# Designs tried in a protein design run: peptides against a protein of PDB entry 4X86. Part 2

Target 1, 56 residues: chain A of PDB entry 4X86
Amino acid sequence: EGPQLLLSEAVSRAAKAAGARPLTSPESLSRDLEAPEVQESYRQQLRSDIQKRLQE

## One batch from the design tools (peptide; aimed at target 1 P3 L5 R53)

Design b2_p30_2 (made by RFdiffusion4)
Pose (drawn by RFdiffusion4):
Structure b2_p30_2 (pose): chain A 56 residues (1-56), chain P 30 residues (1-30)
Amino acid sequence: as target 1 above (56 residues)
Amino acid sequence: EEEEEEEEEEEEEREEEREELEETLEELEE
């Protein structure tokens, strides 16, 4: 489809493709991925990378 | 002629990819 805008849905996909199951629960992992610092850092990385690929 | 058609298809794919990246960038800015 396209680049995942939600970090939580990107991590869930990656873990399913890696066959990794959480020690805790998917809910606990998702709660931690929604921490403002983590979501903001992901948004900034996405913005920077998209602009760079557009620079062609 | 076949090489020109392949170059036109590559340019169309690049334009579609760019539009999708611009749309994704707008959604991130919202």

Design b2_p30_2_s3 (made by RFdiffusion4, then SolubleMPNN; from b2_p30_2, 17 letters changed)
Fold by OpenDDE base, seed 5:
Structure b2_p30_2_s3 (fold): chain B 56 residues (1-56), chain A 30 residues (1-30)
Amino acid sequence: as target 1 above (56 residues)
Amino acid sequence: EEARRREEEERRRKEEEKQRLQQILEQLQA
């Protein structure tokens, strides 16, 4: 099982698991979530969360 | 002996998780 590194894929999986549906089209959602600044913010958060978990 | 075995198994599981997380971290930092 590979790590989930893309926000668009993470959001899609979370939405499906919760039975939620985006208000926008999947393509528009992916485009917005894959924007460089959004993706970088997600990477920073993910890195921070992983580092915290490593210290537990 | 059983308590020691359980402690060793828990430590092993934590180490395996740590290694997995370190691999992900490395990919994020690459």
Scores: peptide ipSAE 0.240, ipTM 0.726, DockQ to the pose 0.854
OpenDDE base, seeds 1, 2, 3, 4: peptide ipSAE 0.083, 0.213, 0.238, 0.238; ipTM 0.603, 0.726, 0.724, 0.750

Design b2_p30_2_s4 (made by RFdiffusion4, then SolubleMPNN; from b2_p30_2, 18 letters changed)
Fold by OpenDDE base, seed 1:
Structure b2_p30_2_s4 (fold): chain B 56 residues (1-56), chain A 30 residues (1-30)
Amino acid sequence: as target 1 above (56 residues)
Amino acid sequence: SEEERKRLEEERRKQEEKQRLQQILEQLQQ
């Protein structure tokens, strides 16, 4: 699958793959990760990373 | 040569990946 557009989805998958459980509940973590300012920062970083990859 | 064929195949794969990434980039820019 391609890069995740939602940070909460990416983190959830990563945590499951590692067998790790966050100190906060999944719902609380998702809420924090899906906050507009956090998601926008992730979106911007993802865009930047993709642009760099396109230049390789 | 086999090495050249492998190189060309890798380049093709790379271009296909770039095309996929471009599509995602376009979605992010909306």
Scores: peptide ipSAE 0.229, ipTM 0.730, DockQ to the pose 0.859
OpenDDE base, seeds 2, 3, 4, 5: peptide ipSAE 0.222, 0.223, 0.153, 0.221; ipTM 0.722, 0.720, 0.675, 0.722; seed 4 fails the geometry check

Design b2_p30_4_s2 (made by RFdiffusion4, then SolubleMPNN; its pose is not in this set)
Fold by OpenDDE base, seed 4:
Structure b2_p30_4_s2 (fold): chain B 56 residues (1-56), chain A 30 residues (1-30)
Amino acid sequence: as target 1 above (56 residues)
Amino acid sequence: AAAAAAAAAAAAAAAAALAALRADLAKLLQ
């Protein structure tokens, strides 16, 4: 099992760092980002991005 | 290479979790 990274946490971090406020309810956004399909896609993308950066 | 990627991912996860907690606290205090 690889380290689990939550997309919801990543988006919350990015929004805070940018000073961005979501136009939708934070709870609705969290629910959408916690969807298993979205979370799995993010995990795969993040692994790919880390691997690319390590090969640079 | 796989071990380095896993370590980088774990560090990113920990940093994201701390940022999420800080965002949640800011929301609760508003």
Scores: peptide ipSAE 0.046, ipTM 0.462, DockQ to the pose 0.035
OpenDDE base, seeds 1, 2, 3, 5: peptide ipSAE 0.043, 0.021, 0.042, 0.023; ipTM 0.463, 0.409, 0.465, 0.419

